# Designs tried in a protein design run: peptides against a protein of PDB entry 3WG5. Part 182

Target 1, 218 residues: chain A of PDB entry 3WG5
Amino acid sequence: LAKNIVYVAQIKGQITSYTYDQFDRYITIAEQDNAEAIIIELDTPGGRADAMMNIVQRIQQSKIPVIIYVYPPGASAASAGTYIALGSHLIAMAPGTSIGACRPILGYSQNGSIIEAPPKITNYFIAYIKSLAQESGRNATIAEEFITKDLSLTPEEALKYGVIEVVARDINELLKKSNGMKTKIPVNGRYVTLNFTNVEVRYLAPSFKDKLISYITD
Target 2, 218 residues: chain A of PDB entry 3WG5 as posed
Amino acid sequence: LAKNIVYVAQIKGQITSYTYDQFDRYITIAEQDNAEAIIIELDTPGGRADAMMNIVQRIQQSKIPVIIYVYPPGASAASAGTYIALGSHLIAMAPGTSIGACRPILGYSQNGSIIEAPPAITNYFIAYIKSLAQESGRNATIAEEFITKDLSLTPEEALKYGVIEVVARDINELLKKSNGMKTKIPVNGRYVTLNFTNVEVRYLAPSFKDKLISYITD

## One batch from the design tools (peptide; made by RFdiffusion4, then SolubleMPNN)

Design b2_p20_6_s1 (from b2_p20_6, 10 letters changed)
Fold by OpenDDE base, seed 4:
Structure b2_p20_6_s1 (fold): chain B 218 residues (1-218), chain C 218 residues (1-218), chain A 20 residues (1-20)
Amino acid sequence: as target 1 above (218 residues)
Amino acid sequence: as target 1 above (218 residues)
Amino acid sequence: SKYKGGGVEIDAGTSPSSGK
């Protein structure tokens, strides 16, 4: 029986336009092979909101389920990473990871202090993050509080509050726990039930270009 | 008779959080000396939207008129620079400068092509730029077209369409032409008539920090 | 690097609380 393929790729570091290219490449490979899903192991402090919104759109346009997995332990889906997660078909987190802290900032002053975004920007991102939560059937109140309170959650809290779907220690536990779950957003206009009963896991390596970009942005 | 002071400062390069610090410093100096106005000689290809919105807010909070002057000839107030200009008390342009090209982008792909912003982002910036135009009594239709058509205008076109207030070759011509004009937005809740009949021009130099930041961002 | 003029870039900043 042909094994269903699940791709796994890693995205680490700042969310930039180059991170969009990584998402696009990884999802495209998985789409071409008609994978059951792709799992993106995400570890990000955040990044650019524009790149983030493109990544969200690219995920929403995916022909296959895109699972965001905050991994490994100690990793985070901070700021832009939270929006990406909330825009995905399923969110998983490893124990000892975090999600949230989505307050828009204008950057860092020379003393390293955050320059706060004006209320108009903050309100836009509140509306946007709430939309992502609502569209995915996730907790829109907590999504708003990721901005208004700059809230960060543990995996256990995020699961409890209905922000995420799975807490898993590794890929095998993720596949086991998410098997039979429906995607939180549509795939090609339909909510898909994940089938991880007989899967082959394929790891995608970063391209030379991806490695170079990560080196320049780190 | 005590000469009214007009400060002139230069801001060149990408709009970043450090550019906000420059605007804040320059405006603060001019406020402390109760200047008649500050003129910011602006030459920017654009930059960060977050920094841009802070700069707009800082200008709107100014206790004195802030004039954006696109200078010298060959300079531009592109992208973020256009928003800053539209958020200011008066816009001037030198002949041979440009304004506009405000389409939000996610960045540049590795081939150097622009990665387009998703419609939700574009629509937000459309609403924002139209608000700036409306609040300043400037052409909101053209402001929208700076995004939707990625429109760029000459000084003559921008003046003709009611986007800007003055075309001037230098500071002396700017002071002469803008004398007796009302600010396009309030200063401390009131529209102020500019008085440039007996002014002392004071040039502000970039701080060592400003120079270092410009060097790192160039 | 040649700043190719164009595009409004928004950073979604990190919370100060995530800086361990």
Scores: peptide ipSAE 0.066, ipTM 0.401, DockQ to the pose 0.309; fails the geometry check
Fold by OpenDDE base, seed 2:
Structure b2_p20_6_s1 (fold): chain B 218 residues (1-218), chain C 218 residues (1-218), chain A 20 residues (1-20)
Amino acid sequence: as target 1 above (218 residues)
Amino acid sequence: as target 1 above (218 residues)
Amino acid sequence: SKYKGGGVEIDAGTSPSSGK
């Protein structure tokens, strides 16, 4: 019997291999407790493509629904964060957040300018992000435009265009609005109807290691 | 009339956006002087995928043949260097050099271990490296194995398997052995027969900026 | 640190493991 528990964890900063470890740890805890879902409060400017793709894979392998919640107001799911969101079971955004800006870059020049990815890489990520959108029944055209136009959207725009599923101010509103929604991707091969009736919200704290990396990367 | 000039330039260290600038500068100089070819003495452990792909594109857009020469003995065209070589008009290796080890990585974990690329990225780079091999009439099976087996080859093995075209001890032997060979990819839409009869060898020095970046990345 | 919001970085280099 699934416990009437919803876990909430925060992931902030650059998407790195350590961010993968955070996702893995948080999801594993929630899986072990047979939670109804885990909500990841995400605030990221982006990061590494591989860590991002590993995170997407870890989410898709999850035994429970993983909800990406772009939170708090002022947060973003930029670049890698958008891919992670599009790879998740449900996307929510708080008012005053953003999603998009997914153009792959090679990094930064010595002068701090962006080094553009060559067309072949860009095309790969276009195909990848479109795949994530299509698999989740989200707007694949906008997903492509997150790269080709480096587009960023508000929650209202993202909802309107079918990029995200929920706009919510807090966890309680998110649970209320997402109750009865189907996951956008399968959980263990099945689309799950979210049941957030009589749930306990349990917050996961960052580990000491999580705190240290955030400190070093800030 | 093409001048009977062959340019030689050295590129050493990690493949970065700055390495692209070096390739672009060197090729541009040789193009402006209507050189018969440019030889790039390459020694790299690898680097960034995008810089690599930009370099490949810059080589393929060259108005003159670009020869990658893995030199001196002890040098390698590892990872990104192999892709660059496979994207070039001719590959040569000095005895005691290596080529291969092309497995894409996401980077390094906090403990210094390699973070593996997810299958989707690996498959992309497999397709890409095979494309480079096929376009150049080189061994696409071995090109794939550079990723799937993280294979590294000696010059003799690489020559035997049709990965490279020349084993040469120095520039003079390289010019002698490659004289009359056709480029493995087109120059301005045509396969060019290399003519190294009565050529002047002109060495290009690294710019001050080139030296500074090498110093910072070492 | 002001992480400039940026695209996805791909590192394709097996840097040699510093085996010392």
Scores: peptide ipSAE 0.041, ipTM 0.381, DockQ to the pose 0.291; fails the geometry check
Fold by OpenDDE base, seed 5:
Structure b2_p20_6_s1 (fold): chain B 218 residues (1-218), chain C 218 residues (1-218), chain A 20 residues (1-20)
Amino acid sequence: as target 1 above (218 residues)
Amino acid sequence: as target 1 above (218 residues)
Amino acid sequence: SKYKGGGVEIDAGTSPSSGK
C-alpha cells in the first residue's frame, strides 16, 4: 500500500506577511501531494494580527489537516502563535514549551514598554480568540484569559484545561499519539480522523527567500 | 546664520514592521541633528495596522515635525498610508497622487478576493481614523468615508476637503508653500511654526537592510 | 533591538494586491 505522506515544516520567528507566505507555500505543497497532514513546527513570540488572521484563514481553507506543533523545547506559541494554534486542526506541544500571552498591544514605546491596545481592540480579540476556541471545541474561558490575564500555560496545563490535544517530545511521538484523533475543525466541511499508520515523513525546507527574510528580520 | 536642516527620506511599499524601523531610523537621525523637519516621501498601497499604529505613535513622539509627502506623481498613501498621513504634523501631496481607500480587510482569499473585516474591526478603525483627523484638525467625516465608502481623493480634493495641507510638485515647492505653516499636531506639546527660510535639504538614503527588505517584499 | 512583543497586530486597510 502506498505510504501516506505527512509533511513537517518549520515556522520560526515573528508572525508577519512573510509568515503567511510560508504557511501558504507549505500547506499548498502538502495539499498538492494529498498528504495525510502537515505538521508545522511553530516557534513564535507573536507578531501581527492581520498576518495571524490570514494564516488562520489559510489553515481553515486547507484541503488537509494542519497540525500546529509548538517545538522544540524552549519554543513558544505566544500571542499570534496561540491564535494560529487555536485556529488549527490539532495542537501539539513539546515538553518545555509555552502557549498563551495573547494580550493585544499597539506596540512598544521607544523605551521598550508595551503600548496597550484600546479596550475596543482588546474586546475584539477576546471575541475572536473565543470564537476560535469554540469552533475547535477548545477551552474558550482559558482562551479569553490568554488576553485578560495575559496567561501562559505549560503543555501539561494546556492539555489539562482542554486548550491543546497532544503533548509529544518529537514527531514520532506526535504521530503515535495523534493517530486516530479527529481534527478539531473541519477539513472541507468534515471532521477527519488522522491516519498516521504507515506514513512517510517529509520535511519541507524553508525557501531561499524564507531564509533571507528570516536573516533580515531576526 | 547656520542653515536649518530639513531631511528628506523615502518610504515605498507595504507598511510593515520594517517600515516602522525605517520611520524610526529616519526620524531619529533628524531628531539628533535638530532638523527643522523631516519630510517622508511616502508611496504605499497600504499594509499592516499594527505597524501603522506604531508609525503613527513614532511620528507623534517625534521631537521634530514629520511631514508626510505623497510623492512622486503616481504614488499613493493608500490604506495604512492614509492613517500615517493623518497622524503626521503636515500632509503634502504631489499632483497625480492619491489618498484614502482605508477599508479594513482581513486579507485576501485564495482566489484573490478581499476578505472583509468584521464590523467590530471596521468600527474600531473608523473610530481610530476619526480620532487622528480630529486631533490634527482635519476632516473627520472624510476620514470616516475613507473606510465606509472606501473613498480615494486626489490632492486637489483632499486639500479642498481639509484632509491635507499642501499640494506641491516637488520638495522646493513644498518647502515654499509650507513655510510659516503650523504643525497640525503638537511637537513636544506645542504647535510649531515651520521655518523653511535658508534651509539645507539633506536626503537620507535607505540602508542596505532597507533595500534588501524592499527587494524581497516587492 | 528585536521587538519581542507578540501583540496581535490588526490589519487596517487594503492589503495591497500582489502587484507586479
Scores: peptide ipSAE 0.052, ipTM 0.460, DockQ to the pose 0.374; fails the geometry check
Fold by OpenDDE base, seed 3:
Structure b2_p20_6_s1 (fold): chain B 218 residues (1-218), chain C 218 residues (1-218), chain A 20 residues (1-20)
Amino acid sequence: as target 1 above (218 residues)
Amino acid sequence: as target 1 above (218 residues)
Amino acid sequence: SKYKGGGVEIDAGTSPSSGK
């Protein structure tokens, strides 16, 4: 009898207040069932800074390990997605994914050009992203360059530079490679050693509302 | 034969990238038909700063006057809504509405408490909201206090303090009261005198996508 | 959608969390 449950949920699209609700719902389900971890399959071009910060805080307050997995191939943890990943207990990426491009923007002009954030905002997010990297024992210099150079990395580069912890093709390889790893940030004030021996993998479906929003944002 | 068209469209809910798409679509329709103006019936608790800034820019680039009307009674132009209003060619409010509460936040903590913006961000938005007020010849001191004191005003107070231009119960009263007023910001580089004599009022319906998003955000 | 949301977008102001 599989003693430990690992939840897997997909979060795709722009990071919004609704994305926060998805994270909160999924993590809450996993907490209620005392799961060994939840894996969030993340594919995002970015989104709201507030929603991002709330999601990071929600992850950091999680009673269980939250693993951000940039998946499937072609997915990205761009901008807000990188912050979320850096705020998580473990980062994994599939081959053919990307992470980075974290420059804070005020948005897009009507011509589609980026409205640059003023230096004050940029400096705030530099300090914030560096704090996330430092707290998680990840490469804070590269985290800064995700903003200052708008740098994007491959999974192999991100692993090499100590930005992420695992490169894995699928959930099974992720569980195998991350087994015995310590969380990069505390769970309830303690670094947890992941135990993915004899686990049941449970996939969480999006709510009807989740499906409708994803359909609308696509 | 009514020579001039005035469009009316409703924008309700959080200010998001989708709200920008709504503004863009509605203003574009009105521009294509060389409308005398478009009135946006606005009811928002706030939303994204980027979407807000883009909406303000879209309004400022409009080929026709854009009137923000805080409507119906019980509606608000809170936070992002206030910035949008201050960026518009004319602000109207219905009795029983509110404007203000513009303190930039980083979001809400899990306990529902506001994550305060750092002073650097707050100061940026103070400068921004003051610029919108100054450019539109509106009360920049009150605009600052919308942030520094998180002030909210009634329509009567907002009119008294020179934050808004019109208090009106409905579209007909709005058109009557705003007739002959000059836009508070330029349209194509010129201050336009509104001519609401012999106008046809056309209501724009939300797209199917708009209806679906509003249904999801409600 | 022209909102190519690649940036960290700061929220301006109090959206009341609709607790429903």
Scores: peptide ipSAE 0.054, ipTM 0.518, DockQ to the pose 0.382; fails the geometry check

Design b2_p20_6_s2 (from b2_p20_6, 11 letters changed)
Fold by OpenDDE base, seed 5:
Structure b2_p20_6_s2 (fold): chain B 218 residues (1-218), chain C 218 residues (1-218), chain A 20 residues (1-20)
Amino acid sequence: as target 1 above (218 residues)
Amino acid sequence: as target 1 above (218 residues)
Amino acid sequence: SKYKGGGIEIDAGTSPSSGK
């Protein structure tokens, strides 16, 4: 039987418009090949709110399941990364990773201090992150606390509190644990049961353009 | 003969992730109906770089021509709006509108002053805006000067300098003038000749969610 | 420079939003 394809791609660094380009390119490749799913290995300190919301929408429009995997150990889905995860079809985390710290900021002062967002903006993102949690059947109270308390969770805590679906050490363990799980949001209007029984894993590398832009933005 | 459909939608205000949601929704509706084109009436002071780059990519992935129309009179495609226009299949402007002022900023100080972006970021956006101009066969020198000189142009100047393709007072004049023009970038890998000889214009309204988010962000 | 910014950066934009 022809092996169903699972794509794996890495997205590392700040969430920017370029990060959207990466998400869009990777998901598009996986859609064109009718992949069973795409796994995005995510490691981000956060970034821009607009890119984050665009990425969430692009994930929600995906013709295939998009799994956000906070990987490798030491990685985070901080700030914008948490929203992206909450907007995805399945969230996994590796041991030694973190998720949370979603407080909106206006930016950084010259001294590196955070400029806090006005209450209107903070409340907007509280409503938004809660909506993502509710739509995905994840813990909306904890989603709010990622902003209001600047909360960060371990994979074990995030799983325990119903923020994420899988704790996995590597791609093979992720595929094994997520096999037979339903997507937390619809794929083309349907909740899909993931079938990882007979899959081929294909890794997507950053394009030359991706590497160049990452080099310019780092 | 069944009239080819041209969709018209309005996008007004800051370029944010929500603006991407609007672009994506509007283009998706027009794609589903196999529209001849979608015209986006754009009025923006600018906004976020990531949303802008996401919108550009979404436009470039469109299955149909996306026309950016700076409208109504008094509107602008400032900053992020200029990039979006330069990333589109055709740019039109109404008399009394403007395009340009593309200097990247880190944000605003508490006193309302602009925090300038470091040279590395500025140079990145110079390269990016020049690439959009070159790919679309538009004036890359002027595109650079939108950043380096903070240049703003009238519709007549923008047309004269080869930044835009059409000056039109309204949708009917836009359709008449753009009829038979080729898209400045490919649609699904092909330069398309616009056929507006026998079209039905359909207006897309903002969704309730769109209105609510605009109300929250304004 | 790794913008280590722990929050969602909102205002890092391409243009001066005309701050009304």
Scores: peptide ipSAE 0.027, ipTM 0.256, DockQ to the pose 0.322; fails the geometry check
Fold by OpenDDE base, seed 3:
Structure b2_p20_6_s2 (fold): chain B 218 residues (1-218), chain C 218 residues (1-218), chain A 20 residues (1-20)
Amino acid sequence: as target 1 above (218 residues)
Amino acid sequence: as target 1 above (218 residues)
Amino acid sequence: SKYKGGGIEIDAGTSPSSGK
């Protein structure tokens, strides 16, 4: 019996146009192989709004379920990472990770202070993050507070408040807990029930370019 | 007689956080040596709004004049590049370059179409670009049209409309034409008259990291 | 790097993604 494939790939660092290329490449590989799902191990402090929105759109256009897994312990889905997670088919977090802190900023001043986004931009992203939460049946009030209060949550809190779907220590526990769950958003217009009963896990390596960019951004 | 130093550095590609680091490094080197000015040879299709705003702020905080030179022929100061130029002490362009196309976008959809910025964001950047133009005594109406009409200009048009200060084929012509010009914004709170009569031109090389990033983004 | 980028950065740029 042909084993269902689950791909796992790591995306670490700032969300940029290059991060979009990574998402696109990894999802495309998984789509080509008709994988049961792809799990993206995400660790990000945030990044570009455009890249984030493109990544969300790429996830929503995926032919297969895309699971965002905030991993390893100590990792975060901060800022842009939270939006990406909320735009995904399923969110998981490892113990000792965090999600939130979604206040849009215009950047950092030279003194390292945040340049606040004007109310117009903040209100745009409030509407956007609430839409992502509502579309995925997640807690839109907390999603708003990720911006308005710059709130960050533990995995246990995020699960409790209905922001995420799974707390898992590793890929094996994630697969076990998410088995039989429905995707929070549609795949090809349909909510899919995940089947991880007899899966082969395949790890995708970063491209040479991916490694080089990671080496430069670290 | 100790020759006045003019530094020249190249910044090519997308405007990112790394581009900010390049600007900061290059300006800092020139500040440390009490250079008469630094010329940044700029070739950019655009990039991040935050990085752009930080770069503008870094230029405005410079202890020495920062001249943005759209170079070589075929180069552009598109989008973020236009804002950076408008935030600088002097703008020069080589023949066969362009400036403008400043419409803020949220990014590109997967089909390559531009995701338009909501009116709130567009209006913010209209106000911002107009402020940069007004502060520098440049054409604020054209600066607005860089957004509202997504206007691009030739060097000759940009000079004619009072968007830029110099059209020059090379560094030597730039130095000759800009000699005796006042900076369009203050340096340390004062408008400086440029003195390029007896200068040594020093080219700054990209760091190893700079070269590596350029190699990856190309 | 001083870009402690916790914020959503808006792209100001029409950079065509070089699809090469």
Scores: peptide ipSAE 0.053, ipTM 0.528, DockQ to the pose 0.380; fails the geometry check
Fold by OpenDDE base, seed 1:
Structure b2_p20_6_s2 (fold): chain B 218 residues (1-218), chain C 218 residues (1-218), chain A 20 residues (1-20)
Amino acid sequence: as target 1 above (218 residues)
Amino acid sequence: as target 1 above (218 residues)
Amino acid sequence: SKYKGGGIEIDAGTSPSSGK
């Protein structure tokens, strides 16, 4: 029996236009191979709202399921990462990871303090994050509180509150636990049942450009 | 019977990108020799959060058990050191050491006062530290209070509250007491039972670069 | 729009122990 392919790629660091290019490239490769899914191992403190929204759109336009996996332990889907996760077909978290803290900010002052976003912007992102949660059948109240209370959750809390679908220690446990789950949003207009029973896992490496920019942004 | 090897290395001072390089080097050496474990004698006042998170990830990716040993007496795993400890396979403390005081800060004002982190950052680190504690089966409530109350504990308190696993006066007592303990987090996806019954202790010296940077940061 | 979704630019030091 021809093995279904699952791609695994890593996206680490700040969400930027370059991070969009990474998502686009990785998803495109997986689409071209008609993969069962792509798992994006995500570790992000957040980043640009524009890039985040573009990434969410790219995920939702994917021809294959995009699983956001907050990995490895100690990683986070913070701020922009939470939006990306909520916009995805399935969210998994490794133990020791976190999700949340989504309050929009204008930036940092010279003293490192956060410059708060004006209420209009905050309200826009509240509506946006609630929409992502509602569309994916995830907890929209908690999604709102990721902004209003700057809430962050453990994997166990996120699972308990219906923010995420899977807690998994590694790719093998993720595949095992998510096997037979339906995507939380449609793929090509259909909710897809994930089939990870006979899968080949293929790792996508960052491009040379990916490595270079990661090195510069650290 | 071939003696199992336990490496011992010292990491002292502020947690920086260079401290990450030290952890990475030490763990890599121990991994290459397929050591039973590495013990990191840790004495840190804290440091950078990014470096700390990277160190935690490096520990959790280790192919061998990483034991954080707050040593010698008078040492601390303060702030970033507490996160590192909570992210490790086993925590030991020598009598007369301390752990805790984990509140994130933006830095110091010109008068030396702490610039408090905004709630977003604080909440992120609360979730993160709780996640580390929960994953390792350690006291997540105390882990949270390391931030919210800037709590610091003695070894006896930390043991009593289930923050740490061992109080030991020296390496020999540490090996004796931790022998037969399971790691608090997995090693290569498995909880490992430590076997210190027939061990050769090997000390890793700081590199020339390590010595130079330690000298510059002091 | 320079809206950095709040990346924790954690230049945030963790609280040093008061023990100088």
Scores: peptide ipSAE 0.030, ipTM 0.267, DockQ to the pose 0.187; fails the geometry check
Fold by OpenDDE base, seed 4:
Structure b2_p20_6_s2 (fold): chain B 218 residues (1-218), chain C 218 residues (1-218), chain A 20 residues (1-20)
Amino acid sequence: as target 1 above (218 residues)
Amino acid sequence: as target 1 above (218 residues)
Amino acid sequence: SKYKGGGIEIDAGTSPSSGK
């Protein structure tokens, strides 16, 4: 029986324009093979807001479900990573990961302190993150607090508050727990029920370009 | 007769959080001395939007007029530099300079091509740049076109279209031409008429920190 | 590197990593 394919790819490090290229490549491969879904194992401290918004748009334009999985234990979907997660079809987190801390910053001072964004920027990102939460049927109040309080959540808290859908230790548990769940945003204009009953997992490796970019940005 | 002081400082290179510190330091010095104005000689290809918005806010909070002067000939107030200019009390440009090209970008691809921002980002910056133009009584249509068409203007065009107030070859001509002009935004809640009839020009040097930052970012 | 006249960069702030 033709096994439905689930792709798994890793995105690690800062969110940049090059991270968009990674998302685009990975999703495109999975789309070309008519995969049941793609799972992106995400570990990011954050990055560029512009790249983040492109990634969100690319996910929203996906012909297949895109699952953001904050993995491995110790990983985070911080800052830009939280927005990406909130823009995705399903969010999962491994135990010992974190999500949130989405306050826009101007950068780092010479002493390493954060330089705060002006209220106008902050308010824009509040509106944006709330829209992502609302569109995905996730907790818009907590999404706002990721900025206003620079809140970070554990997987258990994020699940409890309706920010994420699954807590899973590994890909196998993720597939098991998310089987039969409906996507939080539409796929090609329709909410899709995930079918992970009979799937083949295919891991996508980073391209040479992806490896080089990670090396330059790390 | 106690000469009114006009400070002049140079800001060159990318707009970053460190550029905010430069603006803050320069304006603070001029405020402490109750200067008639500060002129910032600006030459920038652009930079960070967050830093830009902080700089705009810092200018708007200034106790004295802040004049952005695109200088020397060959300089630009590109991208973030245009927003800063539009947020200032007066804009001047030297002949052979440029302003505009404000399209938000996600960055540069490996081939050096611009990665475009998604419509949501672009629309936000359109709204923001239009607000700066409107608040300063400058051409909001052209401000929008700095993004939508990635438009760049000469000093003569920018003056003609009501984007800027002065074209001047040097500081002396700038002071002469801007004398008696009203600020385009309020100073401490009031529009101020510039008085450059009897001024002492004081040049502010970059701090050691400013020099180091410029060296790292160039 | 030649700063080609670049668009506006927006950093979405990284959470301060809890200081170890």
Scores: peptide ipSAE 0.039, ipTM 0.331, DockQ to the pose 0.304; fails the geometry check

